# Designs tried in a protein design run: peptides against a protein of PDB entry 3OIQ. Part 36

Target 1, 212 residues: chain A of PDB entry 3OIQ
Amino acid sequence: KNRIFVSSSKDFEGYPSKAIVPVQFVALLTSIHLTETKCLLGFSNFERRGDQSQEDQYLIKLKFKDRGSERLARITISLLCQYFDIELPDLDSDSGASPTVILRDIHLERLCFSSCKALYVSKHGNYTLFLEDIKPLDLVSVISTISTKSTNSSKHSSSELISECDLNNSLVDIFNNLIEMNRDEKNRFKFVKLIHYDIELKKFVQDQQKVL

## One batch from the design tools (peptide; aimed at target 1 K63 K123 Y127 F130)

Design b1_p20_8_s2 (made by RFdiffusion4, then SolubleMPNN; from b1_p20_8, 7 letters changed)
Fold by OpenDDE base, seed 5:
Structure b1_p20_8_s2 (fold): chain B 212 residues (1-212), chain A 20 residues (1-20)
Amino acid sequence: as target 1 above (212 residues)
Amino acid sequence: MYDPDSMDDFEPPPFSLSLP
């Protein structure tokens, strides 16, 4: 089955009530919920959805079936957090209690851009999103990709028709949504409160703010 | 409706992490 690029988590409202659909999206990591029984990763593109919380628009499940899959989830979370410089409690502690990690509002301190491959799985009108692949994206690379209208269509003949354009458009949309949130006095999100708020990000935001 | 526990019988393939 071809993988579908998803620009909005509203797209799932139109999806079949009984299906397995490979999907891909790009979003910011907003939450991590690791327990003994499951891991949930929250992502958002901060699309305006009325008065609802703009966080956790995509909830991605890492299902544990055995100790091996649980360990893989813990390693995946540790490596993801290391990449984004997110402080976690020690997940490798030989203390026979599986560490519980609950992080929320990650986007208020760090912009954790992620390209996610997931399985949309539905039955009886309910659905779950299962993780297939997560690719963390470097913020400098994201900024460069948006700033340079990528004229380098390097013909990587990957048979996945996910247009480099769809990814880039979604990255632009995320930044535009963050700019709107930053302008809203009621919104907790502020670029100047990001731990990694540097001169490059500041300049990029200032330049994007002039286009909106 | 989204429900993270509605597909308990479904066994997804192993997930991966792709570092840049």
Scores: peptide ipSAE 0.610, ipTM 0.962, DockQ to the pose 0.895
OpenDDE base, seeds 1, 2, 3, 4: peptide ipSAE 0.607, 0.605, 0.608, 0.608; ipTM 0.962, 0.962, 0.962, 0.963

Design b1_p20_8_s3 (made by RFdiffusion4, then SolubleMPNN; from b1_p20_8, 7 letters changed)
Fold by OpenDDE base, seed 4:
Structure b1_p20_8_s3 (fold): chain B 212 residues (1-212), chain A 20 residues (1-20)
Amino acid sequence: as target 1 above (212 residues)
Amino acid sequence: MYDPDSTDDFEPPPFSLSLP
């Protein structure tokens, strides 16, 4: 089954009311909601949506069905947070209570670019996105990918390759949206407040700001 | 509409983490 690249979470409004559709998107991790019964990962590309919060445009569910799936979710969250250098409260607390973790506004401190594969599952016109795969992306690699226009349009007409163009366009759109948020005095997002704000990111943002 | 509980009967496959 061909995986669909999703550039906007509005695309799901046009999706079938009863379907299972494999999708992929790239977005920033914005929230983590880990409970005893489920984990929800929030992602956003910060697409303008009127007066709605630009956060959590993609909510990805990690369903717990057993202790094995719960453990896998907890390990996955720990490893993602370790990769992005996100401080989690100790998930291993001997207190016998499964710790609830609620992180929000992650993008205000860290740009956590993630390539997500998910299953769009709909029933009765409502849908859930279930995680299939998450790949955290290195920010330096993201900046490099945007900066190096891959002129290699490999004419591989294989119906399964998500266009490198779709990924690159979505990454550019995310940065453009962040630049607009950074310019807005009312927006809490500022590049200079990112913990990992370095000379490379500064230069990249300055160069992108000249094109916008 | 998005609803995380609308598909509670669905059993998703195991998910993976792909580190770079």
Scores: peptide ipSAE 0.633, ipTM 0.965, DockQ to the pose 0.913
OpenDDE base, seeds 1, 2, 3, 5: peptide ipSAE 0.631, 0.631, 0.630, 0.632; ipTM 0.964, 0.964, 0.964, 0.964

## One batch from the design tools (peptide; aimed at target 1 L59)

Design b1_p21_1 (made by RFdiffusion4)
Pose (drawn by RFdiffusion4):
Structure b1_p21_1 (pose): chain A 183 residues (1-47, 54-90, 99-149, 165-212), chain P 21 residues (1-21)
Amino acid sequence: KNRIFVSSSKDFEGYPSKAIVPVQFVALLTSIHLTETKCLLGFSNFEQEDQYLIKLKFKDRGSERLARITISLLCQYFDIELPDPTVILRDIHLERLCFSSCKALYVSKHGNYTLFLEDIKPLDLVSVISTISTKCDLNNSLVDIFNNLIEMNRDEKNRFKFVKLIHYDIELKKFVQDQQKVL
Amino acid sequence: SSTLEQLHENTQKLFEIFLEE
């Protein structure tokens, strides 16, 4: 194929006014909006706000069920508690870090566009830390994301704090420290 | 591992349905 890797949402400015372009990006899961009619997943690389809004489209009940199972499995994989109806989660990153590699389909018309979900591969935080410590586009994005997350932690006014993560590991405390030295 | 396989399969089914439409 010819899937285009995007490093930032701003890349979508050079894309056609009407085209179907397979894309791929890396980001943190930040929000979920699940209704009976549609589902939107928000991701961000904190270059610090929501940036990617990925849509799971479904019309009938059969496809709705699949969308619900998909959200259920994604949340379970990240240890996100889910009440299972309109379902809303925000600023998930303030409580849990959820790196994800996502493949999507850019669909535009009249200059407007929507990113439709093709695949989502959750990335284990342990592997993310290891991948950064031992050591392309994926890695560059993982590094940039973690750096921005580091600067957000330094900023006193920003609500993001590693110590406030429900999964604040000793190894996470360690990687963050030894990561600031590089700065 | 099985959860990841199930997630992938479900996302492919949703994507196929989307292409059909």

Design b1_p21_1_s1 (made by RFdiffusion4, then SolubleMPNN; from b1_p21_1, 11 letters changed)
Fold by OpenDDE base, seed 1:
Structure b1_p21_1_s1 (fold): chain B 212 residues (1-212), chain A 21 residues (1-21)
Amino acid sequence: as target 1 above (212 residues)
Amino acid sequence: SSLLEKLQETLKQLYEEFLKR
């Protein structure tokens, strides 16, 4: 089955009530919920949904069934956090209790852009997204990709199932949504509060604000 | 990066364990 690129988590409302569909999306990591029984990653593109929370629009499950797969989920979270420079409490606590990790509102401190591959699995109208793969995206690379979109649409690297256009459009949409959130005085998100807020990001945001 | 490769390999293993009913 062909993998479907998803630009909005609302697309799942139109999906079959009983299906398995491979999907792909780009979003910001917003939450991590690791317990003894479950691992969930929250992602968002911050699409406006009226009065609904813009966080955790994509709730992605890392399924484990035993201690071995639980360990793999923990390693996955550790590696992801290491890439994004997210401080985790030591997951190796010698206390036989598996440490619980609950991080929320990650986007308020760090822009953790991620390209996710997942399985949409539905039964009786309810669905679960299971993580297949995650590619963390470097912010500098995201900024460069958006900035160069105007000139070189020609090098379709044939190997990624996402059209370069779909990726770039989603990245632009995320930044536009973040700019709107930054302008809203009621919204907690502010670019200047990001730990990695630098001159490059500042300039990029200022330039994007002129196009909006 | 070696980190991304490790991440992808770990996810692959987790997915394979998921498919093993």
Scores: peptide ipSAE 0.519, ipTM 0.917, DockQ to the pose 0.836
OpenDDE base, seeds 2, 3, 4, 5: peptide ipSAE 0.517, 0.515, 0.514, 0.512; ipTM 0.917, 0.916, 0.916, 0.915

Design b1_p21_1_s2 (made by RFdiffusion4, then SolubleMPNN; from b1_p21_1, 12 letters changed)
Fold by OpenDDE base, seed 1:
Structure b1_p21_1_s2 (fold): chain B 212 residues (1-212), chain A 21 residues (1-21)
Amino acid sequence: as target 1 above (212 residues)
Amino acid sequence: SELLELLQKTLEELYKKFLEE
């Protein structure tokens, strides 16, 4: 089955009530929920949904079936956090209880751009997204990609089913949504509160604000 | 990076285990 690029989590409302569909999207990591029994990653593109929370628009599940899969999920979370420079509480707590990690509102401190592949699985109208793959994206690379508008088909490896256009459009949409949130006094998101807020990001945001 | 390669391998193994259900 062909992988479908998803630009909005609302697209799933139109999906079949009983299906298995490989999907791909680009979004910001917003939450991590790791317990003994489950791992959930929340993502958002911050699309406006009326009065609904803009967080966790994509809830991605890492399924545990055994101790081995649980360990792999924990390693996955550790590696993602290492890449994004997210401090995890020491997972090595000597207490035989697997440490619980609950992080929320990650986007308020760090812009963790991620390209996600997931399996949409629906039954009786309810669905679950299961993680297949996650590629964390460097913010500098994201900024450069948006800025260069370059139709240059850099042959990114044939394995990335996302058209360069779909990726770029999604990245632009995310930044536009963040700019709108930054302008809203009621919204907690502010670019200047990001830990990694630098001159480059400042300049980029200022330039994008002129186009909006 | 070595980090990204390790992440990818970990995810591949996890997904493989998922498909075996």
Scores: peptide ipSAE 0.645, ipTM 0.951, DockQ to the pose 0.854
OpenDDE base, seeds 2, 3, 4, 5: peptide ipSAE 0.642, 0.640, 0.640, 0.642; ipTM 0.950, 0.950, 0.949, 0.950

Design b1_p21_1_s3 (made by RFdiffusion4, then SolubleMPNN; from b1_p21_1, 12 letters changed)
Fold by OpenDDE base, seed 5:
Structure b1_p21_1_s3 (fold): chain B 212 residues (1-212), chain A 21 residues (1-21)
Amino acid sequence: as target 1 above (212 residues)
Amino acid sequence: SELLKKLQELLKKLYEKFKKE
């Protein structure tokens, strides 16, 4: 089945009440929720949804039903956090207590761009997104991609032609949304509060702000 | 990166396990 690129989490409102649909989206990691029984990753593109919170627009579930899946979920979280330089409490504590990790508002400190593949699974009008694949995106690479508008047609063969255009458009949209949030005095998001706020990001934001 | 490769492998295993349940 062809994977559907999703530009908005609102698209799921139009999806079948009973379906299994492979989807893909690009968003910022906003939350990590690891409990004894659940593992969830929150993502957002910060699309304006009226007065509703722009956080966790994509709630992605990791399978967490047995020791094997739990271990795999924990490793997945650890690897993501290592990539994004997110400090986690030691998940390997020999204490038989499953470590609880609740991180929220990750985007306030770090821009964690991620290309996610997920399985949309609906039953009786409710849906769950299950993680299939995640590709963390380097911020410098994201900035470079947006700035150059270069269709880096990586000639990688017959695999899922994610329209590089769809990916790039989504990245641009996310930045535009962040710029709007940064301009809003009521919004907690500020680029200058990012831990990795550097001269390159500053320049990029300033240049993008002139176009908006 | 090696990290990305490991992540992809793990996610693949998760997905395969999910399909079997």
Scores: peptide ipSAE 0.054, ipTM 0.631, DockQ to the pose 0.824
OpenDDE base, seeds 1, 2, 3, 4: peptide ipSAE 0.015, 0.014, 0.016, 0.015; ipTM 0.498, 0.484, 0.510, 0.498

Design b1_p21_1_s4 (made by RFdiffusion4, then SolubleMPNN; from b1_p21_1, 10 letters changed)
Fold by OpenDDE base, seed 3:
Structure b1_p21_1_s4 (fold): chain B 212 residues (1-212), chain A 21 residues (1-21)
Amino acid sequence: as target 1 above (212 residues)
Amino acid sequence: SSLLELLSELLKKLREEFLKR
């Protein structure tokens, strides 16, 4: 089955009540919930949803069945956090109890752009998204990609099933949503509070704010 | 990067473990 690019988590409201659909989206990592029984990753594009929380719009599950699969999931989370410079407690505690990791509101400190492949699985109108693959995106590369949209597509034929247009549009939409959140005095998100807020990000945000 | 390849491979192994049921 062809993988469907998802621009909004509202798209799932129109999905079949009993299906298995491979999907792909781009979003910011907002939460990590790792326990002995499950791992959940929260992602968001910060699409406005009225009074609903803009965090965890995509709740992605890693499955465990045994200690071996739990360990693989823990290593996966550690590597993801290593890429984003997210500090985790030591997951390799010699204590026979697997430590619980709960991180929330990650986007308030770090912009963790991620291209996610997931499996939509629905039964009786309820659905679960299962993680198939994750590609962390470098913020400098994201900024460069958005800024250079007007000039020559260097044919780096990465055989990624996503239209370059769909990826780029989603990245622009995320930044536009973040700019709106930054302008809202009631919103906790502020670019200047990001740990990695630098001159490049500042300039990019200022230039994007003039177009909106 | 080697890190991205390792992430993908780990996630593949996780999927394979669930197909063995």
Scores: peptide ipSAE 0.475, ipTM 0.906, DockQ to the pose 0.774
OpenDDE base, seeds 1, 2, 4, 5: peptide ipSAE 0.472, 0.473, 0.471, 0.467; ipTM 0.905, 0.905, 0.905, 0.904

Design b1_p21_2 (made by RFdiffusion4)
Pose (drawn by RFdiffusion4):
Structure b1_p21_2 (pose): chain A 183 residues (1-47, 54-90, 99-149, 165-212), chain P 21 residues (1-21)
Amino acid sequence: KNRIFVSSSKDFEGYPSKAIVPVQFVALLTSIHLTETKCLLGFSNFEQEDQYLIKLKFKDRGSERLARITISLLCQYFDIELPDPTVILRDIHLERLCFSSCKALYVSKHGNYTLFLEDIKPLDLVSVISTISTKCDLNNSLVDIFNNLIEMNRDEKNRFKFVKLIHYDIELKKFVQDQQKVL
Amino acid sequence: DLYEEVESVEEQKEWIEELEE
């Protein structure tokens, strides 16, 4: 195939006014909006706000069920509590870090566009830390994301704090410290 | 089918705000 890797949402400015382009990006899961009619997943690399809004389209009940199971499994994988109806989660990163490798389809018309979900591969935080410490586009993105997350933690006004993560590991405390030295 | 579901980012953001209210 010819899937195009995007490093930022701004890349979508050079894309066709009407085309179907397979894309791929890496980001943190930040929000979920699940209704009976549609589902939007928000992701961000904090270059610090929501940036990627990925849509899971479904019209009939059969496809709705699949969408619900998909959200259920994704949330369970990240240890996100889910009440299972309109379901809304915001600023998931303030409580949990959820790195995700996502493949999507860029579909545009009249200059407007929507990113439709093709695949989502959650990335274990332990593997993310290891992948950064021992040591391309994926890694560049993982590094940039973690750097921005570091600067957000330094900023006193920003609500993001590692110590406030429900999964604040000793190893996480360690990687963050030894990561600032590089700065 | 995909072209029937195209939305702008601004429309999606407005829709998200309305849904959260």

Design b1_p21_2_s1 (made by RFdiffusion4, then SolubleMPNN; from b1_p21_2, 8 letters changed)
Fold by OpenDDE base, seed 1:
Structure b1_p21_2_s1 (fold): chain B 212 residues (1-212), chain A 21 residues (1-21)
Amino acid sequence: as target 1 above (212 residues)
Amino acid sequence: DLFDEVESREELLKEIEELEK
């Protein structure tokens, strides 16, 4: 089955009530929830949803039902956090107690762009997104991708890859949403508060603000 | 079966909120 690119988490409202649908999206990591029994990742593109929290628009469940899946989940979290320079409590604590990790509002300190592959699984009017794959995206690469009007529609319409257009559009939308949040005095998000805020990001934001 | 592991967004969020109390 072809993987569906999802530009909005609202798309799931129109999905079948009993299905498995492979999906893919790009979003910012907003939360990590690791307990003894569950592992969840929250992502957002910060679409305006009225008065609802703009965080965790994509709530992704990692399989966490046996030692093998638990280990895979923990490794996934560790690698993700290592990539984004997110401080985790020592997961290797000798105490045999699986440390609880609850991180929220990650986007306030770090822009953690991620390309996620998931299974949409629905039953009885509910759905869960199960993580299949995650690719962290480098911010410099994201900025370069948006800045390069890649007119290279390379005709590699292999039905399994996100179109370069879909990826670029979603990345642009995320930045536009962040710019709007940054302009809103009530919004906690500010580019200047990002730990990795540098001259390149500053220039990029300034240039994007001229187009909005 | 993945269908047996389906939880609503609302249920998941509620559980997260309960663990933070």
Scores: peptide ipSAE 0.541, ipTM 0.926, DockQ to the pose 0.878
OpenDDE base, seeds 2, 3, 4, 5: peptide ipSAE 0.541, 0.540, 0.540, 0.541; ipTM 0.926, 0.926, 0.927, 0.927; seed 5 fails the geometry check

Design b1_p21_2_s2 (made by RFdiffusion4, then SolubleMPNN; from b1_p21_2, 10 letters changed)
Fold by OpenDDE base, seed 2:
Order: C-alpha cells, then sequence, then structure tokens
Structure b1_p21_2_s2 (fold): chain B 212 residues (1-212), chain A 21 residues (1-21)
C-alpha cells in the first residue's frame, strides 16, 4: 500500500473504519509522555482549529506491551531528546522504577521539526496512530529548504512516493502558523522565547513575515 | 494485533489529563 502524506490531522476524520493505512506527516513535536504503561508523542502543525488547543493534533502511540517494545520506545525518546537537546530527567536513575517523562509545550522552547511515518489503525470509529519511523529535522535544514523551494527539485531519487512538494508545503504552513501565533498577543508562543533563537532564525522569520 | 491496541484520541487525551492531576 502506498504511504499517504497527511497535511492535516483532520484528514483522519474521512478515513475508513477497520483499516490500516500507512501515513506520513511533518510536524513539530509538542509533547512527550512516557509512563509505566504508555508512550505517547504529541505533534502539531498548529493548524487553526477554533478554540481547541493547537497542541497534540497528532497523538502518536509507540508500542509499549513488552520489554522489547518498551525498550525501543525508551531508546526512541532518548534519541529524540538528544537530537533536540531536550533535557530528560535522568532515565538512568538506579531506582528500579521506570522513569516517567512528562514534557509538554515543547514548541514554546524548541522547534522540533519531525518527519513521522505512522500506521493509522481504526476500529469501531476510533483510530490510533502508531509510530513506524521518525526523522528529526534540523532547523537550519528546514529553513534552507523553505528558502530554496524554487531551485533544487533535481536531486532526490524518484523512489520516494511522497512528493517533496508536500513536505515542503507543510513546512511552510507550519512556519506561517507559528508567525500567526507569534503575532497573537494571547498566544504563548513567541519566537524570541525559543532557547535556540538566533540571528538566522530571526532573519528567516522577518523575511517570511513580509510575505504574509 | 494492532486493532486490539486502538485507543481513541479522546481516550488518549483523557489519559494525558489524568497525568496532569
Amino acid sequence: as target 1 above (212 residues)
Amino acid sequence: DLFDEVESREELLEYLKKLEA
């Protein structure tokens, strides 16, 4: 089955019941919840959805049923946090208690762009997104990709069924949404409050704001 | 079976809310 690129989490409202659909999306990591029983990742593209929280628009479940899946989940979380410089509470605490990680509002401090592959699994009108793969995206690379959209379409091998255009468009949409949030005085998100806010990001945001 | 592991978005959100309390 071909993997479907998802531009909005609303797309799932039209998806079939009792199905498994491989999907891909790009979004910002907004939350991490690792408990004794579950591992959940929250992502968002910050699409405006009325009065609903713009966080966790994509709730992604990691398999967490046995020692193998739990270990994989923990390693995944560790690697993601290492990549994004997210401080985890010491997962290595010698206390035989499985470390609990509850991180929210990650996007307020760090822009953690992620390309996610997941399985949409539906039953009885409900669905769960199960993580298959996650690729963290470097912010500099994201900025570069958005800025150069006109010229470098040439080099990616024909084998990825998902249009590079879809990925790029979603990245632009995310930034546009962040710019709107930054302009909203009621919104907690501000670019200047990002830990990694630098001259490059500042310039990029300023340039994008002129187009919006 | 992944179908046996399906939890609704609402159920997951409720779970997350309980973790805040």
Scores: peptide ipSAE 0.673, ipTM 0.957, DockQ to the pose 0.866
OpenDDE base, seeds 1, 3, 4, 5: peptide ipSAE 0.023, 0.184, 0.023, 0.629; ipTM 0.600, 0.743, 0.601, 0.948; seeds 4, 5 fail the geometry check

Design b1_p21_2_s3 (made by RFdiffusion4, then SolubleMPNN; from b1_p21_2, 8 letters changed)
Fold by OpenDDE base, seed 2:
Structure b1_p21_2_s3 (fold): chain B 212 residues (1-212), chain A 21 residues (1-21)
Amino acid sequence: as target 1 above (212 residues)
Amino acid sequence: DLFDEVESKEELLEEIKKLEE
């Protein structure tokens, strides 16, 4: 089955019941929830959704039903946090209790761009997105990609059914949404409050603001 | 079966909220 690129989490409202649909999206990591029984990742593109919170627009479930899946989930979280320099509470606490991780509002401190592959699974009018794959995206690379409108189709793009254009458009949309949030005095998001706010990001935001 | 593991976003968010209380 062809994987569908999803530009909005509202797209799922039109999806069939009792289906499995492979999907892909790009979004910012907003939350991590790891308990003894569940592992969830929250993502958002910060599209305007009325008065609803813009966080966790994509709530992704990791399989967490057996020792193997639990290990995979924990490793996945660890690797993501290592990549994004997210401090996890010491998972190595010698207390045999599985560490609980609850992180929210990650986007207020770090822009954690992620390309996610998931399975949309629907039943009885409900759906769950199950993580299949996640690729963290480097912010410098994201900025570069948006800035260059890279017509350079990397020779390897021939095998991915998802157009480079869809990814790039979504990245642009995310930044545009962040710029709008940054302009809103009521919004908690501010670029200058990001831990990794640097001259490159500052310049990019300033340049992008001129186009909007 | 993945169909047996389907939980709505709303249900998941409610569970998260209860764990924080």
Scores: peptide ipSAE 0.541, ipTM 0.929, DockQ to the pose 0.866
OpenDDE base, seeds 1, 3, 4, 5: peptide ipSAE 0.540, 0.538, 0.540, 0.540; ipTM 0.929, 0.928, 0.929, 0.929; seed 4 fails the geometry check

Design b1_p21_2_s4 (made by RFdiffusion4, then SolubleMPNN; from b1_p21_2, 7 letters changed)
Fold by OpenDDE base, seed 4:
Structure b1_p21_2_s4 (fold): chain B 212 residues (1-212), chain A 21 residues (1-21)
Amino acid sequence: as target 1 above (212 residues)
Amino acid sequence: DLLEEVESLEELLEEIKKLEE
């Protein structure tokens, strides 16, 4: 089955009540929940959803049923946090208790763009997204990608173009949503509060704000 | 079986909320 690119988590409302569908999306990492029994990653595009929370629009479950899957989940979290410079509490603490990691509102301090592949699995009208693959995206690369494609309408082959166009459109939408959040005085998100806020990001945001 | 591990978004959010309390 072809993997479906998902631009909005609302798309899942139209999905079959009993299905397994491979999906892909791009979003910002917003939360990490690692407990003794579960591992969840929260992502958001910050699409306006009426009265619903804009956080954790995509809740992705990592398999966490056995020691092997638990280890893989912990390694995945460690690698993601290492990539994004997220400080984790020492997972290796000598206290034989499995370290609990609960991080929320990650996007308030760091823009952690991630390309996720997941399995949409539904039963009786409920669904869960199971992580298949995750690729962290470098912010500089994201900015460069958005900046360069605004100019090159080069007609490459339709199917690969759709996924790349979908990716870029999603990245643009995320930034536009962040810009709106930044303009909203009630919203806690501010670009200037990002730990990694630099001249490049500042310039990019300023340039995008002129188009909106 | 992944079908046995299906939890609603609401259930997951409630579980997360309970971990913060």
Scores: peptide ipSAE 0.432, ipTM 0.905, DockQ to the pose 0.911
OpenDDE base, seeds 1, 2, 3, 5: peptide ipSAE 0.431, 0.430, 0.428, 0.428; ipTM 0.905, 0.905, 0.903, 0.904

Design b1_p21_3 (made by RFdiffusion4)
Pose (drawn by RFdiffusion4):
Structure b1_p21_3 (pose): chain A 183 residues (1-47, 54-90, 99-149, 165-212), chain P 21 residues (1-21)
Amino acid sequence: KNRIFVSSSKDFEGYPSKAIVPVQFVALLTSIHLTETKCLLGFSNFEQEDQYLIKLKFKDRGSERLARITISLLCQYFDIELPDPTVILRDIHLERLCFSSCKALYVSKHGNYTLFLEDIKPLDLVSVISTISTKCDLNNSLVDIFNNLIEMNRDEKNRFKFVKLIHYDIELKKFVQDQQKVL
Amino acid sequence: ESEEKIEEFEEISEELEEEEE
């Protein structure tokens, strides 16, 4: 195929006014909006706000069920508590870091566009830390994301704090420290 | 602000679905 890797949402400025383009990006899961009619997943690389809004389209009940199971499994994989109806989660990153490699379809018309979900591969935080410490586009993105998360933590006014993560590991405390030295 | 962006995106998505139909 010819899937185009995007490093930022701003890349979508050069894309056609009407085309179907397979894309791929890496980001943190930040929000979920699940209704009976549609489902939107928000992701961000904090270059610090929501940036990617991925849609899971479904019309009938059969496809709705699949969408629900998909959200259920994604949340369970990240240890996100889910009440299972309109379901809304925000600023998930303030509580949990959820790195994700996502493949999507860019569909545009009249200059407007929507990113539809093709695949989502959650990335283990332990592997993310290891991948950064031992050591392309995926790695560059993981590094940039973690750097922005580091600067957000330094900023006193920003709500993002590692110590406030429900999963604040000793290893996470260690990687963050030894990561600031590089700065 | 995030809510506004999501609303705008939903509106755009609905317009696109209508146009395709």

Design b1_p21_3_s1 (made by RFdiffusion4, then SolubleMPNN; from b1_p21_3, 10 letters changed)
Fold by OpenDDE base, seed 5:
Structure b1_p21_3_s1 (fold): chain B 212 residues (1-212), chain A 21 residues (1-21)
Amino acid sequence: as target 1 above (212 residues)
Amino acid sequence: SSEKKLEEQLKKDEEMEKEEE
């Protein structure tokens, strides 16, 4: 079955009430929820959803059924946090208790762009997204990809069917949404409050703001 | 609350996971 690129989490409202569909999306990491019994990753593209929180639009479950899956989940979280320079609270390894990590509003401090592959599983009108793969994206690479308007999309073989265009469009949409949030005085998101706010990001945001 | 929505989604996910076993 071909993997479907998802541009909006609202697309799932039109999905079958009983299906298994491989999907892919690009979004910002917004939350990490690791407990003794579950592991979840929250993502958002910050699409406007009325007065609702724009966080956790994509709630992705990691398999957490046995010691092997639990270990894989913990390693996944550790690697993501290392890649994005997210400080995990000192997992008090000495307590013998499985360390609980609850991070929210990650996007307020760091732009953690991620390309996610997930399995949409629906039953009885509810759905869960199970993580299949995650690729963290470097912010400099994201900025360069948007800026260069990749005219060279023609050379990658038709089998990796997620058009470079779909990825680029989603990245542009995310930045546009962040620019709107940054302009809103009521919104907590501000580019200048990002820990990694540099001259390159500043210039990119200023240039994008002129087009909006 | 984002927490309440997360808890409600988690509860749905736990119900679905019990049906896969």
Scores: peptide ipSAE 0.027, ipTM 0.655, DockQ to the pose 0.675
OpenDDE base, seeds 1, 2, 3, 4: peptide ipSAE 0.026, 0.026, 0.023, 0.026; ipTM 0.664, 0.662, 0.635, 0.665

